# Designs tried in a protein design run: peptides against a protein of PDB entry 1Y74. Part 1

Every score and structure here is a prediction.

Target 1, 57 residues: chain A of PDB entry 1Y74
Amino acid sequence: LGLERDVSRAVELLERLQRSGELPPQKLQALQRVLQSRFCSAIREVYEQLYDTLDIT
Positions, changes and structure headers below are counted from each chain's first letter, unless a header gives other numbers.
Peptide ipSAE is a variant of ipSAE made for these designs: the mean of its two directions, with the distance scale d0 fixed at 1.0 Angstrom where the peptide's residues are scored. Compare it only between designs on the same protein; published cut-offs may not carry over.
The geometry check fails a fold that doesn't show the stated peptide or that is severely misdrawn somewhere.

## One batch from the design tools (peptide; aimed at target 1 R9 A10 V34 L35)

Design b1_p8_2 (made by RFdiffusion4)
Pose (drawn by RFdiffusion4):
Structure b1_p8_2 (pose): chain A 57 residues (1-57), chain P 8 residues (1-8)
Amino acid sequence: as target 1 above (57 residues)
Amino acid sequence: LLEEALEE
């Protein structure tokens, strides 16, 4: 689906901006936790697993 | 913000 590329890209993109430290890193750190959090991992596995399910069903 | 970050 691209979520792993887009989420993992957003994570490193948020870190990337964090490395620069130009804009409010607080909200950016929050996103990083939102996408890296284990919770979003299970949800992300769903989007991937769901696409496979479509190929099965 | 998340939507904008994903659109980038």

Design b1_p8_7_s1 (made by RFdiffusion4, then SolubleMPNN; its pose is not in this set)
Fold by OpenDDE base, seed 3:
Structure b1_p8_7_s1 (fold): chain B 57 residues (1-57), chain A 8 residues (1-8)
Amino acid sequence: as target 1 above (57 residues)
Amino acid sequence: LEELLKEL
């Protein structure tokens, strides 16, 4: 599924930005925590279940 | 920054 890969890539990019020191790391870390939250994981699981059920292709 | 923005 593209969404899990895209979220994982967004987290990787946020970790690289935190290491570069070019931006204040606190807001980047807060965004990473949101993307890795149980809430975002639960939305992803619902999306994956709907995608598997609604295989209209 | 600019190099990471090119990876999006």
Scores: peptide ipSAE 0.046, ipTM 0.664, DockQ to the pose 0.209
OpenDDE base, seeds 1, 2, 4, 5: peptide ipSAE 0.041, 0.041, 0.043, 0.040; ipTM 0.662, 0.659, 0.661, 0.656

## One batch from the design tools (peptide; made by RFdiffusion4, then SolubleMPNN; aimed at target 1 L3 I43; its pose is not in this set)

Design b1_p9_2_s4
Fold by OpenDDE base, seed 2:
Structure b1_p9_2_s4 (fold): chain B 57 residues (1-57), chain A 9 residues (1-9)
Amino acid sequence: as target 1 above (57 residues)
Amino acid sequence: VLERLLELA
């Protein structure tokens, strides 16, 4: 599953945008914190477990 | 901004 990689890439992109100063960092940092949250990690784990169990190609 | 996201993606 690419979801962990895609989330990690999205976080990296948000870090680069925060460092560029092109946008107010507060909303970008809030989104980064959401993506790195235990909540998003738990949802990803449930999704991966369901995907592995259901084997939906 | 959008161009920078497209370059980084």
Scores: peptide ipSAE 0.085, ipTM 0.680, DockQ to the pose 0.052
OpenDDE base, seeds 1, 3, 4, 5: peptide ipSAE 0.084, 0.084, 0.083, 0.082; ipTM 0.676, 0.675, 0.676, 0.670

Design b1_p9_8_s2
Fold by OpenDDE base, seed 2:
Structure b1_p9_8_s2 (fold): chain B 57 residues (1-57), chain A 9 residues (1-9)
Amino acid sequence: as target 1 above (57 residues)
Amino acid sequence: LEELIRKAL
């Protein structure tokens, strides 16, 4: 699974969008905070562990 | 914005 990489890429894109000033930064920053939260990290970790264990591919 | 999205996809 590339979920950690995809989340990291999404955060990088959000940071670039915030710096461009083309969009109101507050909602982008809020989304970045959610994606970097301990809650999202814990969900990701559980999901990756279950995926690796069940090998549902 | 559009170029950033294009580079993301």
Scores: peptide ipSAE 0.031, ipTM 0.586, DockQ to the pose 0.051
OpenDDE base, seeds 1, 3, 4, 5: peptide ipSAE 0.030, 0.030, 0.030, 0.029; ipTM 0.584, 0.585, 0.578, 0.576

## One batch from the design tools (peptide; made by RFdiffusion4, then SolubleMPNN; aimed at target 1 K27 L28 F39; its pose is not in this set)

Design b1_p10_2_s3
Fold by OpenDDE base, seed 2:
Structure b1_p10_2_s3 (fold): chain B 57 residues (1-57), chain A 10 residues (1-10)
Amino acid sequence: as target 1 above (57 residues)
Amino acid sequence: ELQELLELIQ
């Protein structure tokens, strides 16, 4: 689904930016932890179930 | 890299 791909890409970008040192790594790591949280995963699962049910093309 | 992250947040 688009949201899973976008979240996965956002996490990959956050991991690269943490390694480059261009930005304070602690804030990037905090954002990555939010995106990888059980809360965000549960919202994504509900969104996926609703998407499959509503057949939103 | 930062630009693409900003594009995902917008």
Scores: peptide ipSAE 0.202, ipTM 0.779, DockQ to the pose 0.065
OpenDDE base, seeds 1, 3, 4, 5: peptide ipSAE 0.199, 0.201, 0.200, 0.195; ipTM 0.776, 0.778, 0.777, 0.774

Design b1_p10_4_s2
Fold by OpenDDE base, seed 3:
Formats: C-alpha cells, sequence, structure tokens
Structure b1_p10_4_s2 (fold): chain B 57 residues (1-57), chain A 10 residues (1-10)
C-alpha cells in the first residue's frame, strides 16, 4: 500500500510549509504530530491488514 | 498558495 509513503510525503510537505513562514505554523505542526503519532501508525497498520484481508480493489 | 503548488510538483 502507498499509504506509508503518502504519510511520509505529507510530513515532508508540512515541514517545508512550516519553514516558509507563509502559514501559521501551529496547525501545521499539530497535524505533523498527529501523522507521526503511534495512534496514526497503529490505525495505518490495521487499515493495511484489513485491505489485504478484504481485497478491496 | 504558490509555494504550496510548487511543493506539490516536487
Amino acid sequence: as target 1 above (57 residues)
Amino acid sequence: LEELLELLRE
């Protein structure tokens, strides 16, 4: 599944946006913390297991 | 906005 790669790319983009200073960094940093959380990783693993089991094409 | 569109192209 591309989900791990897409989450990693989303984190990279959020870090670049925080460095540009064009947007208030607090909400971007909060979203980055959620995406890097153990909770988000555990939900991703459950989603990947369900996807593999249900063969949702 | 322009920087966000540029980041989406890389």
Scores: peptide ipSAE 0.025, ipTM 0.529, DockQ to the pose 0.045
OpenDDE base, seeds 1, 2, 4, 5: peptide ipSAE 0.024, 0.025, 0.025, 0.024; ipTM 0.530, 0.531, 0.533, 0.528

Design b1_p10_4_s3
Fold by OpenDDE base, seed 5:
Structure b1_p10_4_s3 (fold): chain B 57 residues (1-57), chain A 10 residues (1-10)
Amino acid sequence: as target 1 above (57 residues)
Amino acid sequence: LEELLALLRE
């Protein structure tokens, strides 16, 4: 499982989109803040622990 | 959305 890496990649892509100016940056920045929030991090941590214990295909 | 599509292809 590479969920932490995937979230980091998503944040990187959001930052690039914000710099491009093709889309309104405010909503992209809000999404970035959600992905970097303590709430999202806590859920991710629990999910990763469960995924490591349970091999779900 | 050209930049978004380009980013998704890389």
Scores: peptide ipSAE 0.025, ipTM 0.548, DockQ to the pose 0.048
OpenDDE base, seeds 1, 2, 3, 4: peptide ipSAE 0.023, 0.025, 0.025, 0.023; ipTM 0.539, 0.548, 0.546, 0.529; seed 4 fails the geometry check

Design b1_p10_8_s1
Fold by OpenDDE base, seed 2:
Structure b1_p10_8_s1 (fold): chain B 57 residues (1-57), chain A 10 residues (1-10)
Amino acid sequence: as target 1 above (57 residues)
Amino acid sequence: ELQELLELVR
């Protein structure tokens, strides 16, 4: 699903940006923790179930 | 890297 890929890519980019030091790493790490949270995972699972049910192309 | 992150949010 596109959303899982985009979230995974966003996390990878946040990890790279934390290592580069171009941006305050603490805020990037907080955003990464939100994206990897059980809450965001549960929303993604609901989205995937709805997508599979609604066949939204 | 930052540009691609901004493209995901836009």
Scores: peptide ipSAE 0.233, ipTM 0.782, DockQ to the pose 0.065
OpenDDE base, seeds 1, 3, 4, 5: peptide ipSAE 0.231, 0.229, 0.231, 0.225; ipTM 0.781, 0.780, 0.781, 0.778

Design b1_p10_8_s3
Fold by OpenDDE base, seed 4:
Structure b1_p10_8_s3 (fold): chain B 57 residues (1-57), chain A 10 residues (1-10)
Amino acid sequence: as target 1 above (57 residues)
Amino acid sequence: ELQELLELIE
């Protein structure tokens, strides 16, 4: 699903930006922890179930 | 890298 790929890519980019030192790493790490949280995973599962039910092509 | 992260939010 597009959302899972976009979240996975956002996490990868946040990990790279933390290593480059271009930005303060603490805020990037906090955002990465939010995106990898059980809450964000549960919202994604609900979104995927709604997408499958609504047949939004 | 930062620009590609911004392009994912738009």
Scores: peptide ipSAE 0.186, ipTM 0.766, DockQ to the pose 0.063
OpenDDE base, seeds 1, 2, 3, 5: peptide ipSAE 0.183, 0.183, 0.183, 0.180; ipTM 0.763, 0.764, 0.764, 0.762

## One batch from the design tools (peptide; aimed at target 1 L23)

Design b1_p11_1 (made by RFdiffusion4)
Pose (drawn by RFdiffusion4):
Parts: structure tokens; sequence; C-alpha cells
Structure b1_p11_1 (pose): chain A 57 residues (1-57), chain P 11 residues (1-11)
């Protein structure tokens, strides 16, 4: 689906901006936690597992 | 993924 690429890209992208420290890192750190959080991991696994389910059903 | 590609081809 691209979520792993887009989420993981967003994560590193948020860290990347964090490394520069030019814009409010607070909201960016929040996103990193939202995408890196175990919770969004299970949800993410759903989007991937769901696509497979489509190929099964 | 394949199912979505097949649906796109049908459209």
Amino acid sequence: as target 1 above (57 residues)
Amino acid sequence: SSALEELEEEL
C-alpha cells in the first residue's frame, strides 16, 4: 500500500527536520510518536494484512 | 494488491 514507506518516510522525515531544528519540533515529535507508536504498528499491519485478505477473499 | 490491479483493469 505504501504505508510502510510513507510512514517510515514520515518518521525519518520528522526526525530529519528534528535534526535541523528549524520548525516547531514539538508537533513533529508528536507525529513521530503517532507513527512509531505500537498502536499505529498494529493498525498499519491491518492495512497490509487487509490487502492480502483481498487477494484471499 | 493484485485484486486492486484487476479491479483497475476492469474499470

Design b1_p11_4 (made by RFdiffusion4)
Pose (drawn by RFdiffusion4):
Structure b1_p11_4 (pose): chain A 57 residues (1-57), chain P 11 residues (1-11)
Amino acid sequence: as target 1 above (57 residues)
Amino acid sequence: EELEEAEELLE
């Protein structure tokens, strides 16, 4: 689906901006936690697992 | 450009 690429890209992108420290890192750190959080991991596995399910069903 | 996009998302 691209979620692993887009999420993982967003995670590093948020860290990337964090490395620069130019804009409010608070909200950006929040997003990192939201995408890196184990919770969004299970949900993310769903989107991937779901696409496979379509190929099965 | 990246900063503009980031500013838009922060708004």

Design b1_p11_4_s3 (made by RFdiffusion4, then SolubleMPNN; from b1_p11_4, 4 letters changed)
Fold by OpenDDE base, seed 1:
Structure b1_p11_4_s3 (fold): chain B 57 residues (1-57), chain A 11 residues (1-11)
Amino acid sequence: as target 1 above (57 residues)
Amino acid sequence: ELLEEARRLLA
């Protein structure tokens, strides 16, 4: 699955984009906050557990 | 690369 890895990679990319200064950082930072929120983490955890249990293809 | 693609999508 690798959803946790993908989310971590997305956060990494957002941080790089924020540091580049090429884009206004506010919305990028807001998205990063969402991806790192407890709610998002909880949903991801449930999804990964269900994926493993139900073998969703 | 992925970073440049991300920049294009987010711009």
Scores: peptide ipSAE 0.042, ipTM 0.627, DockQ to the pose 0.404
OpenDDE base, seeds 2, 3, 4, 5: peptide ipSAE 0.032, 0.031, 0.033, 0.032; ipTM 0.603, 0.598, 0.602, 0.601

Design b1_p11_8 (made by RFdiffusion4)
Pose (drawn by RFdiffusion4):
Structure b1_p11_8 (pose): chain A 57 residues (1-57), chain P 11 residues (1-11)
Amino acid sequence: as target 1 above (57 residues)
Amino acid sequence: ELLEEVEELLE
């Protein structure tokens, strides 16, 4: 689906901006936790597992 | 440009 590329890209993109430290890192750190959080991991596995399910069903 | 877009989203 691209979620792993888009999320993982967003994670590193948020860290990337964190490395620079130019804009409010607070909200950006919040997103990193949201996408890296184990919770969004299970949900993300769903989107991938769901696409496979479509190929099965 | 990217920082401007990010700034607009944060606003």

## One batch from the design tools (peptide; made by RFdiffusion4; aimed at target 1 D6 R44)

Design b1_p12_4
Pose (drawn by RFdiffusion4):
Structure b1_p12_4 (pose): chain A 57 residues (1-57), chain P 12 residues (1-12)
Amino acid sequence: as target 1 above (57 residues)
Amino acid sequence: ALEEALEKAREA
C-alpha cells in the first residue's frame, strides 16, 4: 500500500527535521511516536494484511 | 489518524 514507505518516510522525515531543529520539534516528535508506536504497528500490519486478504477472498 | 499524521508530516 505504501504505508510502510510513507510512515517510515514520515518517521525519518520527522527525525530529519528534528536533526535540523528549525520548526517546533514537539509536534513532530509526537508524530514520530504515533507512527513508531507499537500500536500504529499493529494497525499498519492490518493495512498490509488486509490487502493480502483481498487477494485471498 | 495515520492519514492525518502523514498529511501533517508532508505539510511540515

## One batch from the design tools (peptide; aimed at target 1 L14)

Design b2_p13_2 (made by RFdiffusion4)
Pose (drawn by RFdiffusion4):
Order: C-alpha cells, then structure tokens, then sequence
Structure b2_p13_2 (pose): chain A 57 residues (1-57), chain P 13 residues (1-13)
C-alpha cells in the first residue's frame, strides 16, 4: 500500500526536521510517536494484511 | 512539506 514507506518516511522526515530544529519539534515529535507507536504498528499490519486478504478472498 | 506536517499535527490535536 505504501504505508510502510509513507509512515517510515514520515518518521524519518519528522526526525529529519528534528535534527534541524527549525519548526515546532513538539508537534513533530508527537507524530513520530503516533506512527512509531506499537499501536499504529498493529493498525499498519492491518492495512498490509488486509491487502493480502483481498488477494485471498 | 514542513508546513503541511504542522497543519496535519494541528488537525490531529
């Protein structure tokens, strides 16, 4: 689906901006936790697992 | 791109 690429890209992108420290890192750190959080991991596995399920069903 | 991320963070709050 691209979520792993888009999420993982967003995570590093958030960290990338964090490394620069130019804009409010607070909100950006929040996103990183949101996407890196285990919770969004299980949800993300769903989107991938779901696509496979479509190929099965 | 950074501004879009801030807008997205604000929308989530």
Amino acid sequence: as target 1 above (57 residues)
Amino acid sequence: AAEALLEAAEALE

Design b2_p13_2_s4 (made by RFdiffusion4, then SolubleMPNN; from b2_p13_2, 5 letters changed)
Fold by OpenDDE base, seed 1:
Formats: C-alpha cells, structure tokens, sequence
Structure b2_p13_2_s4 (fold): chain B 57 residues (1-57), chain A 13 residues (1-13)
C-alpha cells in the first residue's frame, strides 16, 4: 500500500497546478492543506493499519 | 493542466 506516497504526489501536483495559474488557487490550496493535515494523516494511518491487518486486496 | 491532472489520477488509481 502506497497511500502515503500517493498523497505526497497529489500534494506535489496540486502545488504545480497552483503555480501554473490556470485554475483558481484557493480551492487547490485548501485541498492541499487538507491532505497535509494531521487529521488526514491520522485517518490514513488507521486505514493503512486496517488494510495491512485485514489483508484487503 | 490536463497532463498534470491525468498524472495525478494515474498515481491515485
């Protein structure tokens, strides 16, 4: 499971989108902040632990 | 823009 990696990549791409100026940056930045939040990280960790424990494919 | 969004989708898929 590479959820952490995928979230990190998502954040990176959101940063690029923000810098491009092709889209309103506010909502992109808000999403980035959510993905980087402690809450999101905690939920991700719980999900990953459950995934590993339950061996969900 | 489209390519970057596509890359994002592919990474999350």
Amino acid sequence: as target 1 above (57 residues)
Amino acid sequence: LGEELLELAERLE
Scores: peptide ipSAE 0.028, ipTM 0.570, DockQ to the pose 0.106
OpenDDE base, seeds 2, 3, 4, 5: peptide ipSAE 0.028, 0.026, 0.025, 0.027; ipTM 0.570, 0.545, 0.533, 0.562; seed 2 fails the geometry check

## One batch from the design tools (peptide; aimed at target 1 L14)

Design b2_p14_1 (made by RFdiffusion4)
Pose (drawn by RFdiffusion4):
Structure b2_p14_1 (pose): chain A 57 residues (1-57), chain P 14 residues (1-14)
Amino acid sequence: as target 1 above (57 residues)
Amino acid sequence: ELLEEAEELLEELE
């Protein structure tokens, strides 16, 4: 689906901006936690696992 | 919900 690329890209993108430290890192650190959080990992696995399910069903 | 919250944060940052 691209979620792993997009999320993981967002994670590093948020870290990337964090490395620069130009804009409010607070909200950016929040996003990183949201995408890196184990919770969004299970939801992410759903989107991938769901696409496979479509190929099965 | 998480995606909506992320979109709101990005709009605020813009």

Design b2_p14_2 (made by RFdiffusion4)
Pose (drawn by RFdiffusion4):
Structure b2_p14_2 (pose): chain A 57 residues (1-57), chain P 14 residues (1-14)
Amino acid sequence: as target 1 above (57 residues)
Amino acid sequence: EEEELTERLEELLE
């Protein structure tokens, strides 16, 4: 689906901006936690697992 | 500041 690429890109993109420290890192750190959080991992696995399910069903 | 951050993120994502 691209979620892994887009999420993992967003994560590193958030860290990347964090490395620079130019814009409010607070909200960016929040996103990183939102996408890295184990919770979004299970949901993410759903989007991937769901696409496979379509190929099965 | 929030608008600049959103625009910057949109540019980076494109």

Design b2_p14_3 (made by RFdiffusion4)
Pose (drawn by RFdiffusion4):
Structure b2_p14_3 (pose): chain A 57 residues (1-57), chain P 14 residues (1-14)
Amino acid sequence: as target 1 above (57 residues)
Amino acid sequence: EEVEELLEEVEEEL
């Protein structure tokens, strides 16, 4: 689906801006936690696993 | 929803 590319990209993108430290890193750090959080991992696995399910069903 | 709200806030800040 691209979620892994987009999420992982967003995660590194958030860290990339964090490395620069130009804009409010607080909200960016929150996003990193939201996408890296184990919870969004299970939900993410759902989107991937769901696409496969479509190919099965 | 939380991600959407945070992205809207980040877009306003940009």

Design b2_p14_3_s2 (made by RFdiffusion4, then SolubleMPNN; from b2_p14_3, 6 letters changed; failed a check: too like the target's own chain)
Amino acid sequence: SLLEELLEELRELL

Design b2_p14_3_s3 (made by RFdiffusion4, then SolubleMPNN; from b2_p14_3, 8 letters changed)
Fold by OpenDDE base, seed 3:
Order: sequence, then structure tokens, then C-alpha cells
Structure b2_p14_3_s3 (fold): chain B 57 residues (1-57), chain A 14 residues (1-14)
Amino acid sequence: as target 1 above (57 residues)
Amino acid sequence: SLLERLLEELRRLL
């Protein structure tokens, strides 16, 4: 789904940015933790269930 | 850049 894909892509980019050393990693890590938090996971789960139920193409 | 790509993805999320 779009949301899950977007979250995954954002996390991937955050990880690459952290590895590059281009920016201080602390705030990037914090943002990654938020995106991977239980809350965000729950929202993604609801989103997935909703779209599965509605069968939206 | 990687940063620009990240910002674009965040704009899509929010």
C-alpha cells in the first residue's frame, strides 16, 4: 500500500543519510524511531485493514 | 540529493 511504501522509503532514506555522515545522526535517528514507533505501526495496520476491506485498487 | 529525496517522501506522508 501507498502509506506502508512511503514509510518504508522514508526509513530507508533516513538510514542511508545516517550512514553517509552528511548530517548529524541524532535527529535522523529520532525521526526514524517515530516512523517505526508502535503508534505509527498501529496507524499503518488500520490503514492496511481499511484498504483490504474496501478493496481499493 | 538524499536529503531532498527524504524531504519529498516526508511531504508525501504528512
Scores: peptide ipSAE 0.359, ipTM 0.817, DockQ to the pose 0.089
OpenDDE base, seeds 1, 2, 4, 5: peptide ipSAE 0.358, 0.357, 0.359, 0.356; ipTM 0.815, 0.815, 0.816, 0.815

Design b2_p14_3_s4 (made by RFdiffusion4, then SolubleMPNN; from b2_p14_3, 8 letters changed)
Fold by OpenDDE base, seed 3:
Structure b2_p14_3_s4 (fold): chain B 57 residues (1-57), chain A 14 residues (1-14)
Amino acid sequence: as target 1 above (57 residues)
Amino acid sequence: SLLDELLEELRRLL
């Protein structure tokens, strides 16, 4: 839950930064692609399962 | 700033 929320927030901020034009967009786009990748999604799922299993808040 | 907020989020993730 927390990890998913943080990833979603990071992506939102990356999109806003890209629109602002204050920074070169390419590296921001690359980071966004990584965070939205299947790999990162799978890792997020594993951590969420662990949190649920161990009842970590 | 937006950049500061992003960096803070990334630090929490990693």
Scores: peptide ipSAE 0.415, ipTM 0.847, DockQ to the pose 0.085
OpenDDE base, seeds 1, 2, 4, 5: peptide ipSAE 0.404, 0.406, 0.411, 0.404; ipTM 0.844, 0.845, 0.846, 0.844

Design b2_p14_4 (made by RFdiffusion4)
Pose (drawn by RFdiffusion4):
Structure b2_p14_4 (pose): chain A 57 residues (1-57), chain P 14 residues (1-14)
Amino acid sequence: as target 1 above (57 residues)
Amino acid sequence: AEAAAEAAEAAELA
């Protein structure tokens, strides 16, 4: 689906901006936690696992 | 401006 690429990209993109430290890192750190959080991991696995399910069903 | 555009992109991706 691209979620692993887009999320993982967003994670590193948030960290990338964090490294620069130009804009409010607070909200950006929040996103990083939201996407890296184990919770969004299970949900993410769903989107991938769901696409496979379509190929099965 | 560049950083703002990158931040907007990161927000859309999130």

Design b2_p14_5 (made by RFdiffusion4)
Pose (drawn by RFdiffusion4):
Structure b2_p14_5 (pose): chain A 57 residues (1-57), chain P 14 residues (1-14)
Amino acid sequence: as target 1 above (57 residues)
Amino acid sequence: EEAEELLELAEELE
């Protein structure tokens, strides 16, 4: 689906901006936690597992 | 621009 690329990209993108430290890192750190959080991992596995399910069903 | 879009998304989520 691209979620792993887009999420992982967002994560590093958030860290990238964090490395620069130009804009409010607070909200950006929140997103990193949101996408890196184990919770969004299970949900993300769903989107991938779901696409496979479509190929099965 | 990308950073601004990310900040807009972060604000929408809050």

Design b2_p14_5_s4 (made by RFdiffusion4, then SolubleMPNN; from b2_p14_5, 4 letters changed)
Fold by OpenDDE base, seed 4:
Order: structure tokens, then sequence, then C-alpha cells
Structure b2_p14_5_s4 (fold): chain B 57 residues (1-57), chain A 14 residues (1-14)
């Protein structure tokens, strides 16, 4: 299970894109905030708990 | 370039 890792990598990607300055940062920053929100964290936690319970391969 | 950076970072996602 690498959801937490993948979310972290996605955030890293967004940070790099913002620093590049080649794209308008507002939407990228907004998406970053969503991914780092308590809501997304809660969803991830539920997913991970279900994953552990169901042992999805 | 931006394209190269995107591809590189996307490839690092698992």
Amino acid sequence: as target 1 above (57 residues)
Amino acid sequence: SLAEELLRLADELE
C-alpha cells in the first residue's frame, strides 16, 4: 500500500511545478492544499483501513 | 524543460 507515498509524491510534483514558474501557480497550489487537507487525509485513512481489512491484492 | 520534468516526476509515482 503506497497511497500515502503517492500523495506525497504528487505534492512534491506540484511544488516543483510551482517553483518552475512556467505555469500559473494558483490552481496548482489549490490542488496541493486539497491533497494535504484533513479531508483527503481522512479518506486515505479509511482507504488504508479497508485495504488492510480486505487485503486487496 | 517542463515536459521533461513532468515525465520524470510522473515516472517516480508508484
Scores: peptide ipSAE 0.041, ipTM 0.574, DockQ to the pose 0.091
OpenDDE base, seeds 1, 2, 3, 5: peptide ipSAE 0.030, 0.030, 0.028, 0.030; ipTM 0.557, 0.548, 0.545, 0.550

Design b2_p14_7 (made by RFdiffusion4)
Pose (drawn by RFdiffusion4):
Structure b2_p14_7 (pose): chain A 57 residues (1-57), chain P 14 residues (1-14)
Amino acid sequence: as target 1 above (57 residues)
Amino acid sequence: EEEEELEELVEEAE
């Protein structure tokens, strides 16, 4: 689906801006936690696992 | 550009 690429890109992208420290890192750190959080991991696995399910069903 | 995209994402997340 691209979620792993987009999310993982967003994670590093958030960190990348964190490395620079130019804009409010608070909200960006919040997103990193949201995408890196184990919770969004299970949900992410769903989107991937779901696409496979379509190929099965 | 990256900053603008992230600002849009932050606004959407809010």

## One batch from the design tools (peptide; aimed at target 1 R16 L17 S20)

Design b2_p15_1 (made by RFdiffusion4; failed a check: too like the target's own chain)
Pose (drawn by RFdiffusion4):
Structure b2_p15_1 (pose): chain A 57 residues (1-57), chain P 15 residues (1-15)
Amino acid sequence: as target 1 above (57 residues)
Amino acid sequence: EKLEELERALELLEE
């Protein structure tokens, strides 16, 4: 689906900006936790696993 | 100043 690429890209993109430290890193750190959080991992696995399910069903 | 910072951030994002 691209979620892994878009989420993992957002994560590193948030860290990238964090490295620069130009804009409010607080909200960006929040996103990183939201996408890296184990919770969003299970949900992300759903989107991938769901696409496979479509190929099965 | 804020506009320059935003431009720099946008340039970083476009890279």

Design b2_p15_2 (made by RFdiffusion4; failed a check: the pose's geometry)
Pose (drawn by RFdiffusion4):
Structure b2_p15_2 (pose): chain A 57 residues (1-57), chain P 15 residues (1-15)
Amino acid sequence: as target 1 above (57 residues)
Amino acid sequence: ELLEELEELAEEAEE
């Protein structure tokens, strides 16, 4: 689906901006936690596992 | 849309 690439890209992207420290890192750190959080991992696994399910069903 | 905005902000930050 691209979520792993888009989310993982967003994670590093948020860290990338964090490394520069030019814009409010607070909201960016919040996103990083939202995408890296274990919770979004299970949801993410759903989108991937769901696509496979379509190929099965 | 949010990802595009963040990419634009990242490019601006590099400049």

Design b2_p15_2_s1 (made by RFdiffusion4, then SolubleMPNN; from b2_p15_2, 5 letters changed; failed a check: the pose's geometry)
Amino acid sequence: PLLEELEELLERVEA

Design b2_p15_4 (made by RFdiffusion4)
Pose (drawn by RFdiffusion4):
Structure b2_p15_4 (pose): chain A 57 residues (1-57), chain P 15 residues (1-15)
Amino acid sequence: as target 1 above (57 residues)
Amino acid sequence: EEREEELEELEEELE
């Protein structure tokens, strides 16, 4: 689906900006936690696993 | 200016 690429890209993109430290890193750190959080991992596995399910069903 | 450049780069990456 691209979620792994887009999430993982967002994660590193948030860290990237964090490395520069130019804009509010607080909200950016929050996103990193939201996408890196184990919770969004299970949900993300759903989107991937769901696409496969479509190919099965 | 540095911030605007980084934002433009960010928008390009997002596109």

Design b2_p15_5 (made by RFdiffusion4)
Pose (drawn by RFdiffusion4):
Structure b2_p15_5 (pose): chain A 57 residues (1-57), chain P 15 residues (1-15)
Amino acid sequence: as target 1 above (57 residues)
Amino acid sequence: EELLEELEELLEESE
């Protein structure tokens, strides 16, 4: 689906901006936790697993 | 997607 590429890209992207430290890192750190959080991992696994399910069903 | 586009624009401004 691209979620692993877009999320993982967003994670590093948020870190990338964090490294520069130019804009409010607070909200950016929040996103990183939201995408890296284990919770979004299970939801993300759903989107991938769901696409496979479509190929099965 | 919109958030990624906004972050990319902010990164370009930052660079």

Design b2_p15_6 (made by RFdiffusion4)
Pose (drawn by RFdiffusion4):
Structure b2_p15_6 (pose): chain A 57 residues (1-57), chain P 15 residues (1-15)
Amino acid sequence: as target 1 above (57 residues)
Amino acid sequence: EALEKLERALEELEE
């Protein structure tokens, strides 16, 4: 689906901006936690696993 | 100054 690429890209993109430290890193750190959080991992696995399920069903 | 920072952040994002 691209979520892994888009989420992992967003994660590194948020860290990238964090490395520069130009804009409010607080909200950006929050997103990183949101996408890296184990919770969003299970949800992300769902989107991938769901696409496979479509190919099965 | 805020606009310059935003422009820099946008340039970094485009890379």

Design b2_p15_7 (made by RFdiffusion4)
Pose (drawn by RFdiffusion4):
Structure b2_p15_7 (pose): chain A 57 residues (1-57), chain P 15 residues (1-15)
Amino acid sequence: as target 1 above (57 residues)
Amino acid sequence: EEDEEELEELEELLE
């Protein structure tokens, strides 16, 4: 689906901006936690697993 | 400028 690429990209993108430290890193750190959080991991696995399910069903 | 472009890219990804 691209979620792994877009999430993982957003994560590193958030860290990338964090490395620069130009804009409010607070909200950016929050996003990193939201996408890196184990919770979004299970949800993310769903989107991938779901696409496979479509190929099965 | 670079960070602003990256921010715009991030906003696009979030959309």

Design b2_p15_8 (made by RFdiffusion4)
Pose (drawn by RFdiffusion4):
Formats: C-alpha cells, structure tokens, sequence
Structure b2_p15_8 (pose): chain A 57 residues (1-57), chain P 15 residues (1-15)
C-alpha cells in the first residue's frame, strides 16, 4: 500500500526536521510516537494484511 | 530554511 514507506518516511522525516530543529519539534515528536508506537504497528499490519486478504478472498 | 519548507510541504502531502 505504501504505508510502510510513507510512515517510515514520515518517521524519518520527523526526525530529520528534529535534527535541524527549526520548527516546533513537539508536535513532530508526537507524530513520530504515533507512527512508531506499537499500536500504529498493529494497525499498519492490518492494512498490509488486509491487502493480502483481498488477494485471498 | 528553504529545504525545511520543502520538507514541511512533503510532510503535508504525506498527511
């Protein structure tokens, strides 16, 4: 689906801005926790596993 | 600064 690319890109993108430290890192750090959080991992696995399910069903 | 603006635009597109 691209979620692993887009999310993992967003994670490093948020860290990338964090490395520069130009804009409010607080909200950016929040997103990183949102996407890296184990919870969004299970949900992400769903989007991937769901696409496979379509190929099965 | 220009690079960071581009990165923010990329982030907005991703969102």
Amino acid sequence: as target 1 above (57 residues)
Amino acid sequence: HEENEELVEELEELL

Design b2_p15_8_s3 (made by RFdiffusion4, then SolubleMPNN; from b2_p15_8, 5 letters changed)
Fold by OpenDDE base, seed 2:
Structure b2_p15_8_s3 (fold): chain B 57 residues (1-57), chain A 15 residues (1-15)
Amino acid sequence: as target 1 above (57 residues)
Amino acid sequence: SAEVAELVRELEELL
């Protein structure tokens, strides 16, 4: 869904930002870790399941 | 750089 795509894109952006070396990587990496955490994945799964079930647009 | 600024902007739009 859109959320999965957005999270994936956010992670890509964070990785690019880290590789640029122009910003302190620690906070960027921390945010990336949060987005890639099992907790966030679980919440996303519930979110997507609910949207599929409720047909929320 | 301009590139970093664009990446940050897109990220801010997502979050």
Scores: peptide ipSAE 0.361, ipTM 0.844, DockQ to the pose 0.874
OpenDDE base, seeds 1, 3, 4, 5: peptide ipSAE 0.356, 0.361, 0.360, 0.361; ipTM 0.841, 0.843, 0.843, 0.844; seed 3 fails the geometry check

